# Peptides against a protein of PDB entry 6J54: the designs that were tried, part 59

Target 1, 223 residues: chain A of PDB entry 6J54
Amino acid sequence: NENLFASFIAPTMMGLPIVTLIIMFPSLLFPTPKRLINNRTISIQQWLIQLTSKQMMAIHNQKGQTWSLMLMSLIMFIGSTNILGLLPHSFTPTTQLSMNLGMAIPLWSATVFTGFRYKTKTSLAHFLPQGTPALLIPMLVIIETISLFIQPVALAVRLTANITAGHLLIHLIGGATLALLNINTMTAFITFTILILLTILEFAVALIQAYVFTLLVSLYLHD
Target 2, 42 residues: chain B of PDB entry 6J54
Amino acid sequence: QFQFTGIKKYFNSYTLTGRMNCVLATYGGIALLVLYFKLRSK

## One batch from the design tools (peptide; aimed at target 1 Q96 M103, target 2 L32)

Design b2_p22_3_s4 (made by RFdiffusion4, then SolubleMPNN; from b2_p22_3, 16 letters changed)
Fold by OpenDDE base, seed 1:
Structure b2_p22_3_s4 (fold): chain B 223 residues (1-223), chain C 42 residues (1-42), chain A 22 residues (1-22)
Amino acid sequence: as target 1 above (223 residues)
Amino acid sequence: as target 2 above (42 residues)
Amino acid sequence: ELYKALVEELARLTELLLLLLL
């Protein structure tokens, strides 16, 4: 068990946790544009950010678009950390539930409080679906209230579980392929093919989970 | 548009205001129940 | 103690998040 989960242990150097440095590392991968015409890589990066920004904020009005910078920084951070986490023998900070809760809870609370502050009537009305039978109103309000509090937990757990599960599968299948190379090359080849397909899937999952996380935060903000 | 009269005007599941009032009433009821049990236990 | 540790960690991570996002 310890060997299996060794990759999820927070790394330390000289007895000091370097998790903070690892978390901050993706920020270095997104330099600010300095020229009107930047390098090709930076131009593509900015183009992608603009596209994702447009589609993400399309559901929001001008007031909601004030959150665009924060939401885009969030998706870029989660996406970059998830992708970098797929590097061999790397530590993915987003596999830590504490980190994801640290992101989900403040963002969720901010959206909820923003809703209550500027759209109190609408926000309170969301606790009761329209057309509910009178006898079910108290129970349904309670359920919707509980559902609201589950949102940040579900948001964090979803991201953590998806990334963690992907990493575990890659490690398990990868270890199996290496072990089978000396036993049966044909079986090892099959397992290796599965590993390749899985890694491709995990790249997609890494981006999708970043998007879903940010999208859900955005949707909570919109409501 | 929905036209309601009496108590249904303020407490309904169709209008925005009605839904809000229902939610507030539910929370108020729960709060009163909690207070009742808290005062009773003392 | 576990609760306190969790709250402290969440607070630390929240601060870190703010530094990254702002």
Scores: peptide ipSAE 0.055, ipTM 0.712, DockQ to the pose 0.052
OpenDDE base, seeds 2, 3, 4, 5: peptide ipSAE 0.047, 0.030, 0.023, 0.021; ipTM 0.774, 0.698, 0.625, 0.611

Design b2_p22_4 (made by RFdiffusion4)
Pose (drawn by RFdiffusion4):
Structure b2_p22_4 (pose): chain A 223 residues (1-223), chain B 41 residues (1-41), chain P 22 residues (1-22)
Amino acid sequence: as target 1 above (223 residues)
Amino acid sequence: FQFTGIKKYFNSYTLTGRMNCVLATYGGIALLVLYFKLRSK
Amino acid sequence: SLFSFLYLIFMAFFAFFFLFFF
C-alpha cells in the first residue's frame, strides 16, 4: 500500500465552437511563391511534396494519373489538421464524425463511377476472381459485395475513432498529474509517460498515409 | 478568380467527384431520425 | 439541438467544397 493512484471525475468535452474559422486556418500556414529561388521555409515544404508525389504516382501509371494531383491536397489537409491539435487548447475538425462522412462518400463513390462510365461491364465483373468452381458461387458474391459497401464506412470511421482516442489519453494521464497531491515520486513517472505518448501522437501524420493510400488501392483496383 | 485557375480541373473529375447527392441523401435522411427522437423525447 | 445538427451538416458540405477549391 505505498503508491495510491488517484483519479478525477470530470466531463471530457468535445464541444463545437465556431468551426469555419478553424478549418480555414491551416491553409494560411502554407504559402506559395511566385519566384524561382524561394525563401528557405517554403523550400522545405516544396521538397516534402516532391517525395510523396512520387509514391502515389508510381503504382497507377495510366491515364488515371490526372486524378493524382488532387490526392496530394487530401494529404496536406488532414496531415495538418491532425497535427495542429496537439497544442495546449486547440480544436481539430477531424475529431467530429460529421465531415469524415463527407470525406469518404464523395470520394469513394467517385471511384465506382469512374469505370462505369468507361468500362461498363468489367468494373464489377471484378467480382469474378478466377476460373469458377461450382460449389461456391453464391457463397462468394454475397461476400465480395458485402465487403464493398463496408468500404465508405471502413474509410471514415477508422479516422475519427483513433484521432479522438489520442486526445483522451492526453487528458486522463494528464489530469492524473494534477490530482496527484499524494506522494510526489510517482508524479514524474506519469509526466514521463506523457512525453512519450506525445511522441506516439505524431502518428497523426502516419494515419494519413493510411487514408490516401487505401484510396489509391480503392482507385487502382477499380481502374 | 477562385474559378478559372481550377476550372480545367473541375469538369474533368467532377463528373464522378461531384456526387455529393448520395452524401446529401444520406445526410438528409440522417436529419430525420434525430428530429423524430426528440419529438417522442 | 436542431440548429447544432444542421450546423454539423453544413460543416460536411463546407469541407467538401473547401476541398475542391483548395

Design b2_p22_4_s1 (made by RFdiffusion4, then SolubleMPNN; from b2_p22_4, 18 letters changed)
Fold by OpenDDE base, seed 2:
Structure b2_p22_4_s1 (fold): chain B 223 residues (1-223), chain C 42 residues (1-42), chain A 22 residues (1-22)
Amino acid sequence: as target 1 above (223 residues)
Amino acid sequence: as target 2 above (42 residues)
Amino acid sequence: ALLEALLQLALSLLTVDHLFLL
């Protein structure tokens, strides 16, 4: 079991945590543009950011558009960290529940408080669905309140569980492949093929989870 | 438009104001219940 | 089967998220 979770231990050098450097590393891959016509790689990055920004912020009004910068930075951060985490022997900070909670709780609270600040009546009314039978109103309000508080937890756990499960699966199948190399070469080849397919899937999952995380934060803001 | 009379005018699940009042009433009721049990325990 | 289970888990999590967004 220790071998399975060894990749999830926060790396330290000389007793100093290098996790901070690992978290900051993705920022180096996204330099700020300085020219009107930038390099091809930077232009592609900016184009993708603009497309995703237009898609995510299409639902929001002008007040919601203020959150565009933060939401786009969030999706880029989570996406880049998740993709970089799929590199061999790489540490993914997003596998740490503490980090994901550290992102989810403040963002969720900010969206909830923003909702209460600008749309107090609508936000309070959101705890009671329209058309609810009168006898079910108290219970449903309680359930909706509980549901609200589960949102940041679900947001963090979803990201953590999906990325962690993917990494564990890659390690397990990878270990099985190595073990089967000396037992049955054909079976080892099959498991290796599955590993390749799984790694491709995990790349997709990494991006999807980043998108879902930011989208849900955006949706909470819209409510 | 929903035409409600009496108490249903202020407490309904269809209008925005009615829903808000229902939520506030529910929270107020829970708070009063908690307060009652707290005072009873003293 | 494991991939299907993971997909089901992802879908279930997504559906739960949608339910809690309601």
Scores: peptide ipSAE 0.203, ipTM 0.798, DockQ to the pose 0.027
OpenDDE base, seeds 1, 3, 4, 5: peptide ipSAE 0.194, 0.169, 0.181, 0.181; ipTM 0.794, 0.773, 0.791, 0.775

Design b2_p22_4_s2 (made by RFdiffusion4, then SolubleMPNN; from b2_p22_4, 17 letters changed)
Fold by OpenDDE base, seed 1:
Structure b2_p22_4_s2 (fold): chain B 223 residues (1-223), chain C 42 residues (1-42), chain A 22 residues (1-22)
Amino acid sequence: as target 1 above (223 residues)
Amino acid sequence: as target 2 above (42 residues)
Amino acid sequence: AVELALQQLNLSLLTVEFLFLF
């Protein structure tokens, strides 16, 4: 139905794409701290970033911690865009598969190439799990190679599907509630309750998917 | 720790070097098979 | 250890995916 997917069409004004401005908008929400003691809102943001960075970089060595800025910027970008996308009549760039592939493929390739560059033996050995029977070695290596190439696709599709599905459900249930208001108030109340619960869930999903996306990139980097 | 002798020393699924060699051997085998079929078709 | 963690993560992600596949 074109009606359902109309909200996912990239917005343009006078033929000029607004998508670029929408993508750049979350960067304005995270200003750099200028004072030793910042405002409460900025201090909370910095505190959250610091906590998430400590949690994510705990699994990495000092070499892997060089990616902390990239990974933190990634999670902040995806998280902020997902949360902003839950605003009424808003467009989320992360619902576009092209956007997520544009993030996933370069990051995945960078992690794979860095792995082969600095830990060649470990990275090559990762294609074969330990203790594999001799007869299964060729088949398992092929499967692991295929699995490696599926990683960026799965990463992009997972994020896209979760966010898109959430938006579609909110739209559908929201439309159903409005339609049922004049038909049956009791059923409309039930659907409205489901809508509220779903919106709360989507807030959680928005953050979780951002975290999972970034975490998987970090895990691919860790090897 | 595992102690291997002979071919198992270089090609095993337990040691890091052995796993690497197994992966390289599989890739080499696939490459040779592809090359064989390519040359056979011509 | 990393492979085991990855396997656990894959299982958890599969469960999450099934939960959000409406």
Scores: peptide ipSAE 0.188, ipTM 0.795, DockQ to the pose 0.024
OpenDDE base, seeds 2, 3, 4, 5: peptide ipSAE 0.167, 0.136, 0.167, 0.178; ipTM 0.792, 0.786, 0.793, 0.789

Design b2_p22_4_s3 (made by RFdiffusion4, then SolubleMPNN; from b2_p22_4, 18 letters changed)
Fold by OpenDDE base, seed 1:
Structure b2_p22_4_s3 (fold): chain B 223 residues (1-223), chain C 42 residues (1-42), chain A 22 residues (1-22)
Amino acid sequence: as target 1 above (223 residues)
Amino acid sequence: as target 2 above (42 residues)
Amino acid sequence: AIEEALSQLNLALLVVDHLLLF
């Protein structure tokens, strides 16, 4: 059982945590442009960042657009770490719930705090949807307050569970394909095909989860 | 546009101010209940 | 519009959670 989760153990070298280096590694993949006309790869990266920024920040006002740097850095970080984690025998920091909680809780608290600071009346009103019958108001307010506190947990667990489950399936099916190579080559081919399809799906999931995570943080900021 | 009079003017589920007042009233009620049970246990 | 977007997002997240958890 532990062999299955061995890839999720935090790697250490000589007793020193190399997890910090792994977390810092994706930042090297996004260099700051120095030229007006950059290389093709850097230009593509900037183009993608601009497209995602325009899509995400279209909902926000000018004050909300101040968070653009934070949200874009977040999506690039989570996206890059998730994609790099799909490399064979790689460790993904985003599979750790502690890592995701460490991102979700401060960002969520910041969005809630900023909401109460700048839009106090609107933020308090969000605990009660419009058109609620008078008798259901107290119960609904309680439910909405509970829902608010579940948001950071759901945000972290969603990211962790989706990435972790994907990795587990790839490892399990990959191990099954290797085991079936000596038993039945035909079934091994089928499982290998499933593995390929699953890996393609996980690439998409890696990007989608990064986008959803940042989008939800952005949505909590807006609402 | 909904025009409310009386108590419904301040406690509405449609207006922004009314919704805010309803939320504050519910929190106040819960706080009073907690305070009541805390004092009752003494 | 925000409520509609939130409802659509919630539905999408539910679908994603059911599909991607496996």
Scores: peptide ipSAE 0.189, ipTM 0.794, DockQ to the pose 0.023
OpenDDE base, seeds 2, 3, 4, 5: peptide ipSAE 0.162, 0.143, 0.139, 0.173; ipTM 0.784, 0.796, 0.792, 0.789

Design b2_p22_4_s4 (made by RFdiffusion4, then SolubleMPNN; from b2_p22_4, 17 letters changed)
Fold by OpenDDE base, seed 5:
Structure b2_p22_4_s4 (fold): chain B 223 residues (1-223), chain C 42 residues (1-42), chain A 22 residues (1-22)
Amino acid sequence: as target 1 above (223 residues)
Amino acid sequence: as target 2 above (42 residues)
Amino acid sequence: ALRLAEQQLQLALLTVDFLLNF
């Protein structure tokens, strides 16, 4: 029972946290281009970054475009860490709620404060939807205020839960496959096929969760 | 395009300024209620 | 517009989660 959660324990070596090295490792996969004509891999990476940047920042004004560097770095970090976490016997830092809260709370706070700073009237008006009946105004304002404070929690928990659940499913199906190898080889083969399909799905989920996390941060900035 | 007169001009759910004023009034009302209960309990 | 987008995204995520856990 406890062996299922062994992969989620923060790895340490001789009392030193290896987690810091694991978090920094994905940055090595995305080197900065120095030549006018780069390698194929670097060119593809830069092309993907430019495409995603254009799509995500299309909803923002010129002032909001200044967040492009931060949002692109965020999606690259989360996406790379999630994909690397699917490697055999690997640790995914984004499975830790503390890690995701450390990203969600500051980014959420920054978006809220920038909204109040530059668009005070619009930000205050967002606590009340347009067309609300007069009698429901006080109650709805309270609900929207509570909803605002739930945003950073939902942002962190969503990423943590989705990635963690995916890892658990892979471990459970993998364990079931090993258990069925000597019982029934045919059923074990079917279970193994499901495991492969699930792994492919988790690769997609890893990228989607990175995109959703960054997109929601950008949407909060847009307000 | 809505035409509001009187108190509805400043407190409405359709205009940006009206929505802002409604939010501020709600927060002000809650703050006054909390203050009232604190002073009453004392 | 942002609220509608958030609601649609939440519904999409819930649907994906339901399909993944089924």
Scores: peptide ipSAE 0.130, ipTM 0.762, DockQ to the pose 0.023
OpenDDE base, seeds 1, 2, 3, 4: peptide ipSAE 0.072, 0.142, 0.101, 0.028; ipTM 0.726, 0.774, 0.764, 0.643; seeds 2, 3 fail the geometry check

Design b2_p22_5 (made by RFdiffusion4)
Pose (drawn by RFdiffusion4):
Structure b2_p22_5 (pose): chain A 223 residues (1-223), chain B 41 residues (1-41), chain P 22 residues (1-22)
Amino acid sequence: as target 1 above (223 residues)
Amino acid sequence: FQFTGIKKYFNSYTLTGRMNCVLATYGGIALLVLYFKLRSK
Amino acid sequence: MNILLFFAIYLAVIMLIYYIYS
């Protein structure tokens, strides 16, 4: 009975303040120069694009490369609006589940209608995988179509659920420091757990590779 | 002039990318169950 | 930059409809 942890009961609030200012704000963190040589703070933002525009370009290699100049604007928005919210009292728009159901469905159904306007047969004849055996036709085409319509729900709910699960362990491990007016040796170990956990919460950039890239496999497989 | 800088890009891919009607139908129906539950409290 | 600004305005319209509904 040496080190008794404590807890504080308080509501964890994902309120909804004025949002159309907060959305526009990580646009004006990125400027654009009309010069040849640039000013050494855009120049490491212009080099960070020319890396990851050479990885969502190399797989496709078609006349579906026209679509890929928009998929690097989808990685800078939720690459920035997940990184801004690690600050003390900031608010992330990709916490709410509302706009991610508007990021998944106008993009996911822009992929199944891409081959249906050009191929019209063999886009969902990709439901036929191989040289057809006889004992498992109805066990297949009720499976590989129930794992198609999962995909818009499987694209948007995987983003909202773990971004807001990073914010609660910021509060609750952080709120147990404030309510630790008991023995003071264990206060530093909960603080040291925080400053490790904020390094893990820069996997909010690593969860945007897993949004643009399973949108490319959900684009390269249909087209 | 927030148009003609990206007007060549629109009619290229908004043939399949501007299908927010399925989002508007799945959003407008999602408006209907929450006004109904508060009506029955 | 123009594509990023148009996409941010499009998402801001979805969140404005959800804010008015709330």

Design b2_p22_5_s1 (made by RFdiffusion4, then SolubleMPNN; from b2_p22_5, 16 letters changed)
Fold by OpenDDE base, seed 4:
Structure b2_p22_5_s1 (fold): chain B 223 residues (1-223), chain C 42 residues (1-42), chain A 22 residues (1-22)
Amino acid sequence: as target 1 above (223 residues)
Amino acid sequence: as target 2 above (42 residues)
Amino acid sequence: SLILKALAEELAEIAELAELAA
């Protein structure tokens, strides 16, 4: 059981943490375009960025559009790290709750403070849903206030839990497949098939979770 | 649009201004309660 | 952190169940 979580330990080399290099590595996969017409890889990347940017920022005003660069960089970072984490024996930084909190808390606070700064009236009104009975107003305001402070935690935990759970399942089923190779070859083949299907699913989950994380940050900004 | 009179005009859960005032009133009440208990415990 | 430890414990339980099922 202890060995199952070994893949989630922050890697070190010669006593020095190399997790910083791992976090920075995905940025190398997205080079800055140098030509008007780039190669196919860069063109696809730029196309995806523009597509997702238009989709996510459609709900924002001009002031909200200023966050486009931040949100797009965030989704590319989380998405790339999640996908790279699915490689064998790879370390996914987003499986660490500390990292996700480090991203969620500043972004959440920035969106909340931005709302209070420019839309104070609307932001304060969000603590009380419309149509609330008068007797429940004080209690509901308190609950909504608590809910606001839970948002960064929920955002970080959601991402961490989904990615970590996926990695754990891959390791468990993969380990079971290897163990069954010498016990029952037929069963090992079945588990291997499940592993392949699960891996494909985790690729989708990796991208979806990156999108959801960024979308929720964007939604908090919009509200 | 809803028409409110009296105190309901300023404290309601349907208008934006009313909701804001309700939130501020709630926070103000909590702050006063905390202050009261703090001074009482002194 | 405490939250990470709690999450690890939950995952450990799932791992134990998986080992029993395997």
Scores: peptide ipSAE 0.127, ipTM 0.711, DockQ to the pose 0.021
OpenDDE base, seeds 1, 2, 3, 5: peptide ipSAE 0.073, 0.035, 0.022, 0.094; ipTM 0.714, 0.709, 0.689, 0.711

Design b2_p22_5_s2 (made by RFdiffusion4, then SolubleMPNN; from b2_p22_5, 16 letters changed)
Fold by OpenDDE base, seed 5:
Structure b2_p22_5_s2 (fold): chain B 223 residues (1-223), chain C 42 residues (1-42), chain A 22 residues (1-22)
Amino acid sequence: as target 1 above (223 residues)
Amino acid sequence: as target 2 above (42 residues)
Amino acid sequence: SLILQYLALQLAEIAKLFELLY
């Protein structure tokens, strides 16, 4: 079963970590425009960034809109790395829980500290829902406090689990199709059809998980 | 708007200030309990 | 049928390619 998980091992070359180069590679796919009228590819990229920026930042006020650059860079990074991870023999850094925790914890901490600094009264009030019976107040405040600390963990685990599970399913179904070729050709055909549908689904999942990760960070900032 | 009198004016689950005070009171109570057990153990 | 056999052979070749790719 180690051959199944071989694609998730961090690649090293002569003792040097290639992971740093893999993380920086998606940045090369999004060059900054230098002309007034750019190529079609760059124009489409800028158009998509503008559309997503307008949709995600519509909830925030002017102070929250300062985070637009950080949130857009985050969604482009996660989305590009997830799509590149579907290429043959490619390594996806987002399958590593350490990578996702490294992104989730600082972003979550920044949103929480921003809330306590500029909206102290509202942030403290969020630990108690409106209209709660007096008897349930102490217990509910404790539950809401625990819920807050689970947020960065849930954010990192969700992204890691979804991307990792997708890769595992592709390998397992692919192995099943090859095994069934000599047993039953018709069953192998059905299994191969499932594999094709699964690969299409994984392309969608790659983009959706990038969007959900960024959206949740944005919602935490909004409080 | 709700009209509260007495202690309900400062500790309620409907107003923003009341909710904030309830949260602070809960954290204060927990801190006092932890302090009590630390002093008792010594 | 001949059509199903031909389709099965093509899918088998594609499956072998996926094994090489992934």
Scores: peptide ipSAE 0.016, ipTM 0.616, DockQ to the pose 0.011
OpenDDE base, seeds 1, 2, 3, 4: peptide ipSAE 0.016, 0.015, 0.013, 0.015; ipTM 0.625, 0.633, 0.617, 0.631

Design b2_p22_5_s3 (made by RFdiffusion4, then SolubleMPNN; from b2_p22_5, 17 letters changed)
Fold by OpenDDE base, seed 1:
Structure b2_p22_5_s3 (fold): chain B 223 residues (1-223), chain C 42 residues (1-42), chain A 22 residues (1-22)
Amino acid sequence: as target 1 above (223 residues)
Amino acid sequence: as target 2 above (42 residues)
Amino acid sequence: SLILEYLLKELAEIAELAELAA
């Protein structure tokens, strides 16, 4: 039973944490362009970054577009770590709730504070939806205030839960498939097919969760 | 394009300023209630 | 139950980190 979560334990070598190296590793996969016409791989990466940046920054004004570098780096980091985490017996840093909270809370705080500094009137008005009946105003303001504080928790838990659940399911079904090879070959083939479909789904989920996390951060900034 | 008069001019859920004032009034009311119970306990 | 225990363990680790940061 304990072996189910063994892959989620922070790896250490000789008592030294190698988690820091694992977190920094995805940055090596995205080298800086040195030529006007780069390699095919680098060109595809730049093309993807430009497409995602245009989609995310379309919501923001020029002042909000200043955050484009940080948001693009965030989506590339989370996306790359999630994809690398799907490798066999690999450690995914984004499965750690502490890491996701460490990213979500500062980013959320930054977006909230920037909103209050540059758009104070609009930010305060967001605690009360437009067109609310007068009798429901006090209660709704309280609910919206609580909702604001739940946002960083929701960001972290959503990312962590989706990646962790998918990772666990792949390992469990994979282990069951191997165990059924010696019991029933037909059932093992069915479970293996499910495993393949699930793996493809988790690749999509890994990218979607990275995008959603970054998009919600940018959306809070727009508010 | 809403025309409000009297108290509704300053406290409404349609205008930006009105919503802001409602939020501030709500927080102020809660703060006063907390202060009242704190002083009453003494 | 096992997943819940794992999540509680993670929350405990976060609490310890928060205590160190405070």
Scores: peptide ipSAE 0.228, ipTM 0.738, DockQ to the pose 0.040
OpenDDE base, seeds 2, 3, 4, 5: peptide ipSAE 0.217, 0.193, 0.207, 0.217; ipTM 0.737, 0.727, 0.734, 0.715

Design b2_p22_5_s4 (made by RFdiffusion4, then SolubleMPNN; from b2_p22_5, 16 letters changed)
Fold by OpenDDE base, seed 5:
Structure b2_p22_5_s4 (fold): chain B 223 residues (1-223), chain C 42 residues (1-42), chain A 22 residues (1-22)
Amino acid sequence: as target 1 above (223 residues)
Amino acid sequence: as target 2 above (42 residues)
Amino acid sequence: SLILQYLAEQLAEIAALVEAAL
């Protein structure tokens, strides 16, 4: 039981942080197309990128579509790292809150400052919802201001908590299956089936969390 | 379209400009309160 | 608990990053 979180420790070899290599590894899975007609794998990847790009940029005007490249790169990075993290005994960098904060805070600040720079009146007006009773205006403005500062924390914690919880469940159920193999093979088979279903669910969660993270960043940009 | 007269024209929760002014007024009020307490301590 | 220890480690890493940034 003491080694439950051992997989979440930042891996190092000879004092060198191999975490950097792990973070960079997903980039190798998405090669840039160089031909008009590419391989099937690359074509599928490009099709998925185009599909997700169309969906995410549909809520933005031409000025907001400038962020398309960054948002798509973000979803590809988070999604790929989350999926690779579901490999047995693998380390997922996105389980580290520090990494997610490192991504969330700059992106959030960029979206907020971009909003204030180009849409100052609208951005300031967002601190007060439309139709608020006059007596509640000061309190509500304060609450909305606090809510704004909670946004980057919520983005980081949501991603980290979801991925971490999924990993913990996989490890716990996996450990239980191994322990039950020598005790009761029938029960071990049941737990193994649950593990398979859970892993499929976590694949979906990995993609959804990447999408939600990017979508919320996009939504904050749109205001 | 909402037609407001007097102070409600500038400070309302229904128009974009009114909402902006309310936010600025709130921040200004908080800043003044902080300044008051700071000056009171000295 | 192990969960609390994990959370403490995460917070410690964040604190170290903040300290390095300051």
Scores: peptide ipSAE 0.222, ipTM 0.727, DockQ to the pose 0.059
OpenDDE base, seeds 1, 2, 3, 4: peptide ipSAE 0.213, 0.189, 0.161, 0.168; ipTM 0.735, 0.730, 0.735, 0.732

Design b2_p22_6 (made by RFdiffusion4)
Pose (drawn by RFdiffusion4):
Structure b2_p22_6 (pose): chain A 223 residues (1-223), chain B 41 residues (1-41), chain P 22 residues (1-22)
Amino acid sequence: as target 1 above (223 residues)
Amino acid sequence: FQFTGIKKYFNSYTLTGRMNCVLATYGGIALLVLYFKLRSK
Amino acid sequence: MNLFIFFAVYMAVIMLIYYIFV
C-alpha cells in the first residue's frame, strides 16, 4: 500500500465550436511561390511532396495517372489537420465522424463508377477469381460482395476511431498528474509516460499513408 | 478565378467524383432518424 | 494550391450543414 493512484471524474468534451474557420486554417500554413529559387521554408515543403508523389505514381502506371495529382492533396489535409491538434487547446475537424463519411463515400464511389463507364463488364467480373470449381460459387459471391460494401465504412471509421482515441489518453494520463497531490515520486513517471505517448501520437502522420494507399489499392484493383 | 485554374481538372474527374448525391441521400436519411427519436423523446 | 483550397471549401460545406443541423 505505498503508491495509491488517484482519478478525477470529469466529462471529456468533444464540443463543436465554429468549424469553417478551423478548416481553412491549415491551408494558410502552406504558401506557394511564383519564383525559381525559393525561400528555404517552402523548399522543404516542395521536396516533401516530390518524395511521396513518387510512390502513388509508381504502382498505377496507366492513363489513370490523371487521378493521382488529387491524391497528394488528400494527404496534406488530413496530414495537417491531425498534426495541428496535438497543441494545448486546439480542435481537429477529423475528430467528428461527420466529414469522414463525406470523405469516404464521394471518393469510394468515384472508383466503382470509373470502370463502369469504360469496361462495363469486367470491372465487377473481378468477382470471378479463378478457374471455377463447382462446390463454392454461392459461398463466394455472397462473401466477396459483402466485403465490398464494407469498404466505405471500413475506410472512414478506421480514421475517426483512433484519432479520438489518441486524445483521451492525452487527457486521462494528463489529468491524473493534476490530481496527484499524493506522493510526489510517481508524478514524474506519469509525466514521462506522457512525453513518450506524444511521440507515439505523431503516428497521426502514419495514419494518412493508410488512407491514401488503401484508396489507391481500391483504385488500382478496380482500374 | 478559383475556377479556371482548376476547370480543366473538374470535368475530367467530376464525372465520377461528383457523386455526392449518394452522400446526400445517405446524409438526408440520416437526418430523419434523429428528428424522429426526439419527437418520440 | 487551388485544388487544395477547393477541397478544403468542400469539406467546410459538409461541416457547415452539420453545424446547422446541430

